# Designs tried in a protein design run: peptides against a protein of PDB entry 3C2G. Part 86

Target 1, 209 residues: chain A of PDB entry 3C2G
Amino acid sequence: IRTFDLLGLLLHDSDAIDGFVRSDGVGAITTVVQYPNNDLIRAGCKLLLQVSDAKALAKTPLENILPFLLRLIEIHPDDEVIYSGTGFLSNVVAHKQHVKDIAIRSNAIFLLHTIISKYPRLDELTDAPKRNRVCEIICNCLRTLNNFLMMWIPTPNGETKTAGPNEKQQVCKFIEIDILKKLMSCLSCEGMDTPGLLELRSTILRSFI

## One batch from the design tools (peptide; made by RFdiffusion4, then SolubleMPNN)

Design b2_p19_3_s3 (from b2_p19_3, 14 letters changed)
Fold by OpenDDE base, seed 1:
Structure b2_p19_3_s3 (fold): chain B 209 residues (1-209), chain A 19 residues (1-19)
Amino acid sequence: as target 1 above (209 residues)
Amino acid sequence: SEALKRLREKALQEANSLP
């Protein structure tokens, strides 16, 4: 725990972060968070979030790291772990087709739906810190999902991949009435990615129905 | 940096010491 706190305090700039990532820092954290210690898991996932936008991650093999992290988020009920893990996921898939493919093969679309499904409506959360954290988690999920959907949107100059039948079915779950009610409850939340939510809805309706 | 490599190694050692 103390070492992760110290690492978080030393990773102040992009060069230090890139240096850590090039030294297999992400693999080291992923090894450490396999231990059944909630404080260690929380600290490790927070550190993963801190390095998740590193340029060096484009050269880091994530095939063994990402499936493990997705499984950790699936089984761990802690909002701080889910926040950090979904934040990491959303950053590492950004602009990286290969990483998106790993995440999708690792059932990430369904996991994002499961995460949103487990939380109450934001208007039912009276505690402001809890409400804000849940809002941030949902934003991370939406940003990640939109990044996946971009792979299947036709562009004027390129062959677009078609979503498989399983991926299409999983994407269509985000327009189910109970999920829509939860997502609509986010529109009044400060810090909600309202454009991202509207983009998601529009993309599903235009391309996946 | 060498310092970050040492801290990485220390974090792994600390993890391995957990029951």
Scores: peptide ipSAE 0.097, ipTM 0.713, DockQ to the pose 0.024
Fold by OpenDDE base, seed 2:
Structure b2_p19_3_s3 (fold): chain B 209 residues (1-209), chain A 19 residues (1-19)
Amino acid sequence: as target 1 above (209 residues)
Amino acid sequence: SEALKRLREKALQEANSLP
């Protein structure tokens, strides 16, 4: 734990972060978070989030890392782990087609749906810190999903991949009424990406139905 | 940096010291 805190203090600039990532820092954290220590898992996932936008990640093989992280998020009930892990996922898939493909093959779309499904509506959360954290988790999930959807939206100048039938079906689950109610409960939250939520809905309705 | 590498190694060592 102490070492991760020290790392977090040193990783305050992009060059330091890139240096850490180039030294297989992400692999090291992944090795650490496999231990059954909640504080260590939290610290490791937080550090992953901190380095998740690193330019050096474009050269980092994530084939073994992403499936592990996704499984960790799936099985770990801790909101801080889920927050950090979904934040990491959102950032690492951004602008990286190969990383999106790894995540999708690792059942990420279904996992994102599961995460949103397990949380109550935000209006049912009376504790403001908890509500805000859950809102952030949902935002991370939505941002990640939007990043996936971008692969399948025709661009004027690009060959777009076609979503597989299973992927399409999984995406369509996000427009189910219970999920929509949960997502709509986020519109009242400060810092919610309301445009992103509306874009997601619109994209699903136009391109996936 | 060499410092970050050493801290990475210490983090792994700390993790491996857990029962």
Scores: peptide ipSAE 0.098, ipTM 0.713, DockQ to the pose 0.024
Fold by OpenDDE base, seed 3:
Structure b2_p19_3_s3 (fold): chain B 209 residues (1-209), chain A 19 residues (1-19)
Amino acid sequence: as target 1 above (209 residues)
Amino acid sequence: SEALKRLREKALQEANSLP
């Protein structure tokens, strides 16, 4: 625990972060968070989030790391683990087609739906720190989902990959009335990407119905 | 790297020292 906290305090600059990732730092964290200790898992996932935008991740094999992290988020009901893990996921899939394909094959779309489904409406949360953390988690989920949907949106200049029937069905779950009510409750949250949420809804309605 | 080896060793020691 103290070691990960200390590392988090040393990895403040982009060169140190990139050097850590080039040295298989993500694989090292993934090995350590396999121990059934909640504080260690929290600290490890926080460190993963901190290095999740590193340029060296484009050269890091994620085929074993990403499915493990998705499973970790699925089984841990801890908001801090879910926040850090969904933050990591949203950053690593950005602009990386290969990483998106790994995540989708690892049931990421369904996991994102499950995460949103587990939380109450934001207007039902009276505790401001809890409400803000849940809002951040939902934003991470929506950003990740939007990054997936962009693979299947026709561009004027290219053949787009078609979503499979299972992926299409999983995406359509985000327009169910109960999910829509939860997503609409986020519009009143300070720091919510309201334009991005409305764009996501419009994309699902136009391309997946 | 030696730094990652030491990190793994310390993290394992911390994990094993927890009740």
Scores: peptide ipSAE 0.081, ipTM 0.709, DockQ to the pose 0.021
Fold by OpenDDE base, seed 5:
Structure b2_p19_3_s3 (fold): chain B 209 residues (1-209), chain A 19 residues (1-19)
Amino acid sequence: as target 1 above (209 residues)
Amino acid sequence: SEALKRLREKALQEANSLP
């Protein structure tokens, strides 16, 4: 814990972060968070979030790392782990087609649905810190999902992949009435990416129904 | 490389010292 906190204080600039990632820092953290210690898992996932936008990640093999982190998020009920893990996922898939493909093969779309499904509506959360954290988690999930959906949207200048039948089925779960009610409850949350939520809804309705 | 080894060792020691 203290070591990860200290390392997080030293990794405050992009060059230090890139140096850490090039030295297999992400693999080191994922090795350490395999131990069944909740505080260590929280600290490790927080550190992963801090390095998740590193340019060096484009050259880092994530085939063994990403499935492990997705499984950790799936089985761990802790909001801080879910926040850090979904934030990491959102950042690492951005602008990286190969990482999106690894995440999708690792059942990430279903995981995002599961995460949103387990939380109550934001309007049912009376505690402001808890509500804000859940809002941030949902934003991370939506941003990640939008990053997946863009692979299947036709661009004027390129051949687009078509979503497979399984991927389409998993995406269509986000338009179920209970999920829609939860997503709509986010529109009242301070700091919610309302444009991103509306874009997601429009994309699903136009391209996946 | 050595800094990462020390980090792993220290994190393992911390994990084993926590209830």
Scores: peptide ipSAE 0.076, ipTM 0.698, DockQ to the pose 0.022

Design b2_p19_3_s4 (from b2_p19_3, 15 letters changed)
Fold by OpenDDE base, seed 2:
Structure b2_p19_3_s4 (fold): chain B 209 residues (1-209), chain A 19 residues (1-19)
Amino acid sequence: as target 1 above (209 residues)
Amino acid sequence: SEALEKNRQRALEDWRSLP
């Protein structure tokens, strides 16, 4: 625990972060968070978030890391784990087709739906720290989801991957009544990624309905 | 149910009608 906190405090330099990642630091964290210690899991996931934008991650194989992290987020009902994990996911999938493919194969779209669905409406949260954390989680989910959907948006160059039937089905879950009501309720919330919500709407309406 | 489907359609219409 203290080691991860200390490491997180030391990883303010991009070269140090890249050095850690090149030294299989992400693999080391994922090994450590396999132990059933909540504080260790929180600290490890936080450290993952801190290194999630590292340039060296582009050269790091994530085939074993991402499925594990997604499973950890799925089974651990901890806002800090979910925040850190969705933050990591959103950063690592950005501009990386291969990483998106790994996440999607690991049912990440459905997981994002599950995460958004489980939280109360932001307007029902009276505790500001909790509301802010949930807002951040939803924003991470939206950013990740939009990054996935970009794979299936027609580019001006005519290069389009088509979503498979399973992926289409998972995306269509975001237009169910309860999730739609929740997403609409987020539009009025301070700190919400309103552009991301509108992008999601636009993409679904254009390409999935 | 018919009521659930009507509610779904309404929610979808509301979502479509967002600026």
Scores: peptide ipSAE 0.399, ipTM 0.886, DockQ to the pose 0.022
Fold by OpenDDE base, seed 1:
Structure b2_p19_3_s4 (fold): chain B 209 residues (1-209), chain A 19 residues (1-19)
Amino acid sequence: as target 1 above (209 residues)
Amino acid sequence: SEALEKNRQRALEDWRSLP
């Protein structure tokens, strides 16, 4: 625990973060978070978020790391773990087609749906810190989902990868009644990624319906 | 049920009609 907190205090510059990642720091964190200690898991996922934009991650194999993290997020009800994990996911998939493919093969689209679905409506959350954290989690999920969907949006050159039938089915989960009501309820919330919600809507309506 | 599907379609139309 204290080691991750200390690392979080020391890793404020891009070179130190990049050095940590080059030294298999992500692998080290993923090893530590396998122990059944919620404080370690929380601290480790927070540290993952802090290094999630490191340039060295482009050279780090994520084939084993990313599925493990997705499973960790799936099985842990902790909002801080989910926040950090979805934040990490959203950053590592950005501008990285191969990482998006790993996540999608690991059912990340369905996981994002599950995460959004499990939370109450933001307008029903009276505790401001809790509401803000849930809002941030949903924003992370939306950013990640939009990053996935962009792979299947036709480019001006007419070249696009088609989503497979399983991926299409997972995306279509976001137009079920309960999730639609949830997504619509988010539009009025302060701090919500409203552009991201509108982008999701536009993409689904254009390419998946 | 038919009622659930109708409600889903209404929710989808509401979502489509958003500004």
Scores: peptide ipSAE 0.399, ipTM 0.886, DockQ to the pose 0.022
Fold by OpenDDE base, seed 3:
Structure b2_p19_3_s4 (fold): chain B 209 residues (1-209), chain A 19 residues (1-19)
Amino acid sequence: as target 1 above (209 residues)
Amino acid sequence: SEALEKNRQRALEDWRSLP
């Protein structure tokens, strides 16, 4: 715990972050969070989030790391783990087709649906810190999902990957009545990624209905 | 069910009509 906090304080410089990642820092964190200690898992996931936009990640193999992180998010009810993990995911998939493919093969689309579905409506959360954290998690999920859907948006050049039947089915879960009501309830939340919600709506309506 | 599909279509239309 203290070691990760200390590392987080030292990793305020982009060159230091890149140096940590080049030294297999992500692999080291992933090894440490395999131990069943909630405080250690929180600290490790937070550190992953802090390095998730590092340029050196483009050279880091994520084939073993991403499935592990997705499983960690799936099995932990901890908002801080989910926040950090979805934040990491959203950053690492951005502009990286190969990383998107790894995440999608690991059922990330369905996991994002599960995460959004398990939380109460934001308008039902009276505790402001809890509401804000849940809002941030949903924003991370939306950003990640929009990044995935970009793979299947028709380009003017006609060369677009088609979503497989399983991926289409997972995306279509976002137009079920309960999730639609949840997504609509997010629009009234302060700090919500409203552009991301509108992008998701537009993409689903144009390409998946 | 037809009722479920009707409710889904209503929710989808409400979602389409958002500003």
Scores: peptide ipSAE 0.406, ipTM 0.887, DockQ to the pose 0.022
Fold by OpenDDE base, seed 4:
Structure b2_p19_3_s4 (fold): chain B 209 residues (1-209), chain A 19 residues (1-19)
Amino acid sequence: as target 1 above (209 residues)
Amino acid sequence: SEALEKNRQRALEDWRSLP
């Protein structure tokens, strides 16, 4: 716990972060967060978030790391873990087709749906810190999802990959009544990624219906 | 159910009609 906090305090320099990542720091964190210690898991996931934009991650094999993290954020009840984990996921998949593919194969689209679905409507959350954290989680999910969906958006000048039937089915989960109502309710929430919501809507309506 | 599908269609229409 203290070690991760200390490390997080030291890792403010991009070169230090890259050095940590090159030294299999992400693997080390993922090993540590396998222990059933919530404080350790929280601290570890926070540290993952802190290094999630490191350039060295482009050279880090994530085939074993991502499925583990996805499982962790699927089952862990702590919003801080979910926040950090979804934030990590969002940053790691950004601009990295291979990483997107790993996450998608690991059922990440459905997981994002599950995460959004498990939280109350933001307008029903009276506790501002909780509401803000849930909002941030949803924003992380939206950013991640939009990053996935862009793989299947037709580009004027390129062959686009088509989403497989399973991926299409998972994306279509976001137009089910309950989640649609939730997503629509998010549009009025302060701090919500409204552009991301609109992008998601646009993409689904154009390419998945 | 027909009712569920109708509600889904309404929600989808509402979603489509957003600015």
Scores: peptide ipSAE 0.397, ipTM 0.887, DockQ to the pose 0.022

Design b2_p19_4_s2
Fold by OpenDDE base, seed 1:
Formats: C-alpha cells, structure tokens, sequence
Structure b2_p19_4_s2 (fold): chain B 209 residues (1-209), chain A 19 residues (1-19)
C-alpha cells in the first residue's frame, strides 16, 4: 500500500509513467493485487488508472493483464476498485483495436452491463460523493462500450467488421430501458464526460438501430 | 428541451429493442 502511494507521488510526468510501464510496472501491480487485501487492491487499481494513458502501454502485451483486471472488477464490490478498473479499461482500449479484441474476448461487454445494472438510479443516491462516483463508473463503462461499438461502424473504405450474433445480443442489453435511463441520468450530472455519453447515444442511433 | 429530446430517444430505442 505504501509503495503504491509512493509510486503515485513519484509519477508526476508522462516520461516517468512511461518508464514505469516499460519496466513492467503494470505486471508488478497485477502480481501484488493478487493478495486478498482490499486496501492493497484499491491502491493498486488506482495506480493502474494513473498510468492507463501511458504511450508505453501501446507496446505492452495486455493478453494476461486485461483478463485479470476484468476478473478483479467482477469479484470486488468496492466502488473505488470498480472506478479505477473501468477507468483503466476505458483508457487502454481507446484507439487500440488489439486491446479492444482482448477485452471483448474476455467478456468485457457483459461485465460492463453487469456493473451498470448493479447501481441504483442516480436520483436515489442522496450522498453526493457516492452519486458522483457511481456516475463516473457508469460513464467509464459506457465510454468503453462506445469504443467497442465504433469498431463495427462501416468505414469509408468499405471494410466493415460486423458484430457477430453474440456481440449483437450483448449490445442489445445496453438499450434496455434501465440502462438508457442511467445513461440519461449521467448526462444530467455536472463535471461528467458528457461528450463521451453523447457519442455513445449517437453511435447507437446511427449504427445500431 | 434536452430532457424531452432524451425522453424521445429513450422511447425510440426501447421500441426498437422490443421489436
């Protein structure tokens, strides 16, 4: 725990973060968080989030890391772990087809749906910090979903990766009224990634209806 | 309003899903 906190304090710039990632820092974190210590897991996932936009991650194999992280998020009810983990996922899949493929094969779409479904409506949360954290989690999930959906949009060059039947079924769950209501609720929250949510709405309307 | 637009979109999306 103290080590992760210290590392977080030392990683002040992109070069330091890239250095950490190049030294297999992500692998080191994933090894440490295998211990059943909630504080350690929380700190480790937060550190993962901090390095999740590193350029060096584009050159880092994630075949073993992503499935582990997804499982970690699945089994931990801790909002801080879920926040950090979904944030990490959202950042690492952005503009990286290979990473998207790994995540999808690792049942990320279903997991994201499960996470969103777990939380109550935002209007039922009276505690502002809790409400904001839940909104951030949902935003992370929906932004990640949008990144997945974009890979199935026809490109001008005529190459269309069509979603398979299984993926189509999984995507259909995200247009359930409960999920859409949560999407709309998040759009009303201040300080949230509203552009990302609007992009998802647009993606669904234009390409998946 | 934005709220009305979002409601309309929700209804449209739900209709498509139920179809």
Amino acid sequence: as target 1 above (209 residues)
Amino acid sequence: SEAEENKKILEELQKTNDA
Scores: peptide ipSAE 0.029, ipTM 0.605, DockQ to the pose 0.038
Fold by OpenDDE base, seed 2:
Structure b2_p19_4_s2 (fold): chain B 209 residues (1-209), chain A 19 residues (1-19)
Amino acid sequence: as target 1 above (209 residues)
Amino acid sequence: SEAEENKKILEELQKTNDA
């Protein structure tokens, strides 16, 4: 635990983060969080989030890491783990088609839907720190979904992949009224990535309805 | 359709959020 905390303090700049990732730092974290210690798991996932935007991740094989992380999020009902894990996922899939494919094959769409569905409405949460954390988790999930949906939107520069029938069905779950209400609630939260959420809304309205 | 209904609701929610 102290090691992860120390590493988090040392990884302040992009070069240090890239160096850590190039040295298989993500694999090392994944190994450590296999131990059934909640504090260690939280610290490890937080560190993953901290390095999730590293350029070096583009060269890091994630075929074993992503399924493990998704499973960890699924079985660990901890807001901090879910926050860090969904944040990591959102960042690593951005602009990387092969990573998106791994995540989708690892049942990420279903998991994200499940996570969003399990949390109460934001207006039912009276504790501000809890409400903010839940909002952040939902936003992470929705941003990740937007990254997936962008794979199937025609771009002027080339033919995009058409959504398979199974993926289309999974995506249609995100236009359920409960999910839409949560999207709108997140848009009302201060300090959120409003542009990303608005993009998702636009994508749903234009391409899936 | 359910999707069309959800779209209308979402649009209504957006108006409420912008107010």
Scores: peptide ipSAE 0.175, ipTM 0.776, DockQ to the pose 0.045; fails the geometry check
Fold by OpenDDE base, seed 3:
Structure b2_p19_4_s2 (fold): chain B 209 residues (1-209), chain A 19 residues (1-19)
Amino acid sequence: as target 1 above (209 residues)
Amino acid sequence: SEAEENKKILEELQKTNDA
């Protein structure tokens, strides 16, 4: 735990982060968080989030890392783990088709739907810190979904991968009224990634309605 | 207002989902 805290303090610039990632730092973290210690898992996932936008990740194999992380999020009801994990996922899939494919094959769409669905409406949460964290989690999930949906948007110059029937059914779940209400609720929250949520709204309106 | 626009969008999305 102290080691992860120290690493977090040292990884304060982009060059240090890239150096850590190039040295298989992500793999090292995923190895350590396999130990059944909740504090260690929280610290490790937080560190993953801190390095999740590193340029060096584009060259890092994620075939074993992503399935592990998705399983970790699935089995831990801890909001901090879920926040960090979904944040990591949203960042690593951005603009990387190969990573999107790994995530989808690892049942990420279904998991994201499950995560969003399990939380109550934001207006039912009276504790502001809890409400904000839940909103951030939902935002991470929806941002990730937007990145997946972009794969199936016909581009004039490119072969759009046809979503399989199963993937299409899973995506259709995200236009359920409950999910849409949560999207709109998040858009009304101050300090959230409103541009990302607005992009999702636009994606749905243009390509899935 | 932004709230009214979001409500309208939600209604349109709901119609599409129900169809």
Scores: peptide ipSAE 0.022, ipTM 0.571, DockQ to the pose 0.039
Fold by OpenDDE base, seed 4:
Structure b2_p19_4_s2 (fold): chain B 209 residues (1-209), chain A 19 residues (1-19)
Amino acid sequence: as target 1 above (209 residues)
Amino acid sequence: SEAEENKKILEELQKTNDA
């Protein structure tokens, strides 16, 4: 825990973060957080989030890391872990087709749906910090979904990846009224990635309705 | 307002989902 805190203090610039990632820092974190300590897991996942936009991640194999992280956030009920984990996922899949494929094969779409579904409506949360954290988690999930959907949108050159039947079925769950309500609620939250969520909304409208 | 617009969209989506 203390080590992760210290690392978090040291990793303030992109060069330091890239250096950490190049030294297999992500793998090291994922190894350490396999220890059943909630505080350690929180700290580790937070650190993962901090390095999740590193350029060096493009050269880091994530085949073992992503399935582990997905499993971790699946079994861990901690909002902080889920926040950090979904944030990490959202960032690492962005603009990286290979990483998107790994995530999807690792049942990420279903997991994201499950995560969104388990939380109550934001208007039912009276505690502002809790509500904000839940909103952020849902936003992370929906942003990740948007990144996945971008794979299946035809590009100007006519190239597009065809979603498999399983992926299509999983994505269709995000047009459930409960999910849509949560999307709309997130759009009403201040400080959220509203443009990204609006893009998702538009994609859903165009593709599924 | 944006909120009103979102509500309308949600209502439309709900109708589509229930169909």
Scores: peptide ipSAE 0.030, ipTM 0.603, DockQ to the pose 0.035

Design b2_p19_4_s3
Fold by OpenDDE base, seed 4:
Structure b2_p19_4_s3 (fold): chain B 209 residues (1-209), chain A 19 residues (1-19)
Amino acid sequence: as target 1 above (209 residues)
Amino acid sequence: SEAERNRRILELLRESEEA
């Protein structure tokens, strides 16, 4: 645990982070967080988040890492783990079609729905730190969702992938009233990733209308 | 119905985008 914290302090620049990733640092973290220690899992996931935007990740196989992380998020109710994990997911899928595919095959869409569904409305959260963390989690989920949906929206100049029937069914869950209400709530929430939410709003409209 | 409610929410999203 302390090692991860210390390592996180050292990994404060992009070169150091890239070096860590190139040395299979992500794999090392995922190995460590397999131990049933909540504090260790939290620290490890936080470190994953810290390195999740590393350029070196483009050369890192995520076929085993990503499914593991998704499962970890699924079974671990800790907000910090969920925050870090969804943040990691959001960052690693960005601009990486291959990673998006891995995530989707690993039931990421459904997981995102589950995560969003489990949290109360932001206006029902009176504790500011909790509310802020939940906001961040939801933003991570929605940003990831947007990245997925964008794959299936036809572009004027290119062929677009078609979502499979399973993916379509999973995506359809996001137009459930409770999810949409949460999205609407987020749009009016201060401190949220407003540009990202606006983009998602547009994407949803293009996808479902 | 739930479907109708969902459609209404989508309409609200559209209205929000147009504003």
Scores: peptide ipSAE 0.115, ipTM 0.719, DockQ to the pose 0.044
Fold by OpenDDE base, seed 5:
Structure b2_p19_4_s3 (fold): chain B 209 residues (1-209), chain A 19 residues (1-19)
Amino acid sequence: as target 1 above (209 residues)
Amino acid sequence: SEAERNRRILELLRESEEA
């Protein structure tokens, strides 16, 4: 725990973060968080979030990392772990087709749906810190979904990846009324990525209509 | 049909905005 805290303090610039990632820092964190210690898991996932937008991740094999992280998020009900993990996922899939493919093969679509579905509506949460954290988690999940959906939208060059029948079925779960209501409720939260959420709504329309 | 699915999606989005 102390080691992760120290690393978090030292990894305050992009060059340091990139150096850490190049040295297999992500693999090191994932090894440590395999131990059943909640504080350690929280600290490790937070550190993963901190390095999740590093340029060096484009050259880092994630075939073993992503399935592990997704499983970790699946089995831990801890909002802080889920926040950090979904934030990591959202960042690492951005603009990386091969990473998106790994995530989808690792059942990310279903997991994200499950995560969103388990939380109450934001208007039912009276505690502001809890409401904000839940909103952030939902936003992370929905931003990741947007990145997946964009793969199946035709580009101006006419090239598009066709979703398989199984992926289509999984994605269709995100047009459930409860999911859409949660999407719209997040738009009312202060400090949220409102443009990103509006983009998702547009992406949904383009994907299904 | 695809047309029916599209109609339903539009309705869901509208309903989500009104909620």
Scores: peptide ipSAE 0.058, ipTM 0.671, DockQ to the pose 0.048
Fold by OpenDDE base, seed 1:
Structure b2_p19_4_s3 (fold): chain B 209 residues (1-209), chain A 19 residues (1-19)
Amino acid sequence: as target 1 above (209 residues)
Amino acid sequence: SEAERNRRILELLRESEEA
């Protein structure tokens, strides 16, 4: 635990982060978080989030790492773990088609829906820190969804990836009224990734309308 | 129906712009 905290302090610049990632730092973290220690898992996932936008991740094979993380998030009810994990997912899929494919094959769409669905409406949360954390989690999930949906929208060049029937059915869950209401609630939260949520709104309109 | 679903989606998304 203290090691991860220390690493977080030392990884203060992009070069250091890239160095850590190139040295299989992500793999090392995933090994450590396999131990049944909640504090260790929290610290490890937080560190993953801290390095999740590293340039070196584009060259890192995630075929084993990403499914493992998704499973970890699935089985762990801890908001901090879910926050860090969904944040990691959102960042690593950004602008990386091969990572998106891995995530989708690993049932990420269903998992994201499950995560959003487990939380109450934000207006029912009176504790501001809890409400903000939940909102951030939902935003991470929805941002990831946006990245998936964009794959199936025609580009100006007329090229488009066609979603399979299974994927289409899965993404339709995100246009359920309850999910959309949560999206709307997140838009009302201050300090959130409002631009990202607005982008998702636009993407939904283009994808389903 | 699909039409009704789409109508509801549009309404909710429009309302989100006012928030």
Scores: peptide ipSAE 0.078, ipTM 0.697, DockQ to the pose 0.050
Fold by OpenDDE base, seed 3:
Structure b2_p19_4_s3 (fold): chain B 209 residues (1-209), chain A 19 residues (1-19)
Amino acid sequence: as target 1 above (209 residues)
Amino acid sequence: SEAERNRRILELLRESEEA
């Protein structure tokens, strides 16, 4: 735990973060979080989030890392783990088609649906810190979903990938009315990624309407 | 139906503009 905290303090600039990633830092974290210690898992996932936007990740194989992380999020009820993990996922899939494909094959779309489904409506949460954390998790999920949906929107000049039947089914579950209501409720939260939600709104309209 | 789903999406998205 102290080691991850210290590493987090040292990784305060982009060059240090890139150096850590190039030295297989992500692999090192994933090795440590395999131990059944909740504090270590929480700290490790937080560190993953901290390095999740590193440029060096473009050269890092994620074929083994992403399925592991998705499974970790699936089995842990800890909001901090889920927050960090979904944040990592959102950042690593951004602008990376190969990473999106790995995530989708690893059942990421349905997992995002499951994550949102397990939380109550934001208006039912009276504890502000809890409500904010849940909102942040949902925002991480919606950013990831937006990145997935964008792959299947026709561009004027390019061949677009067609979603397979399994992907279509998973996405259809995500846009159920109860799920959408939870997503829309994030607009009422202070300091949240309202631009991201608005972007998702546009993407949904282009994808399904 | 797909049409009904789309209508529901549109309604929710419109409500979000008022929020």
Scores: peptide ipSAE 0.168, ipTM 0.754, DockQ to the pose 0.068; fails the geometry check

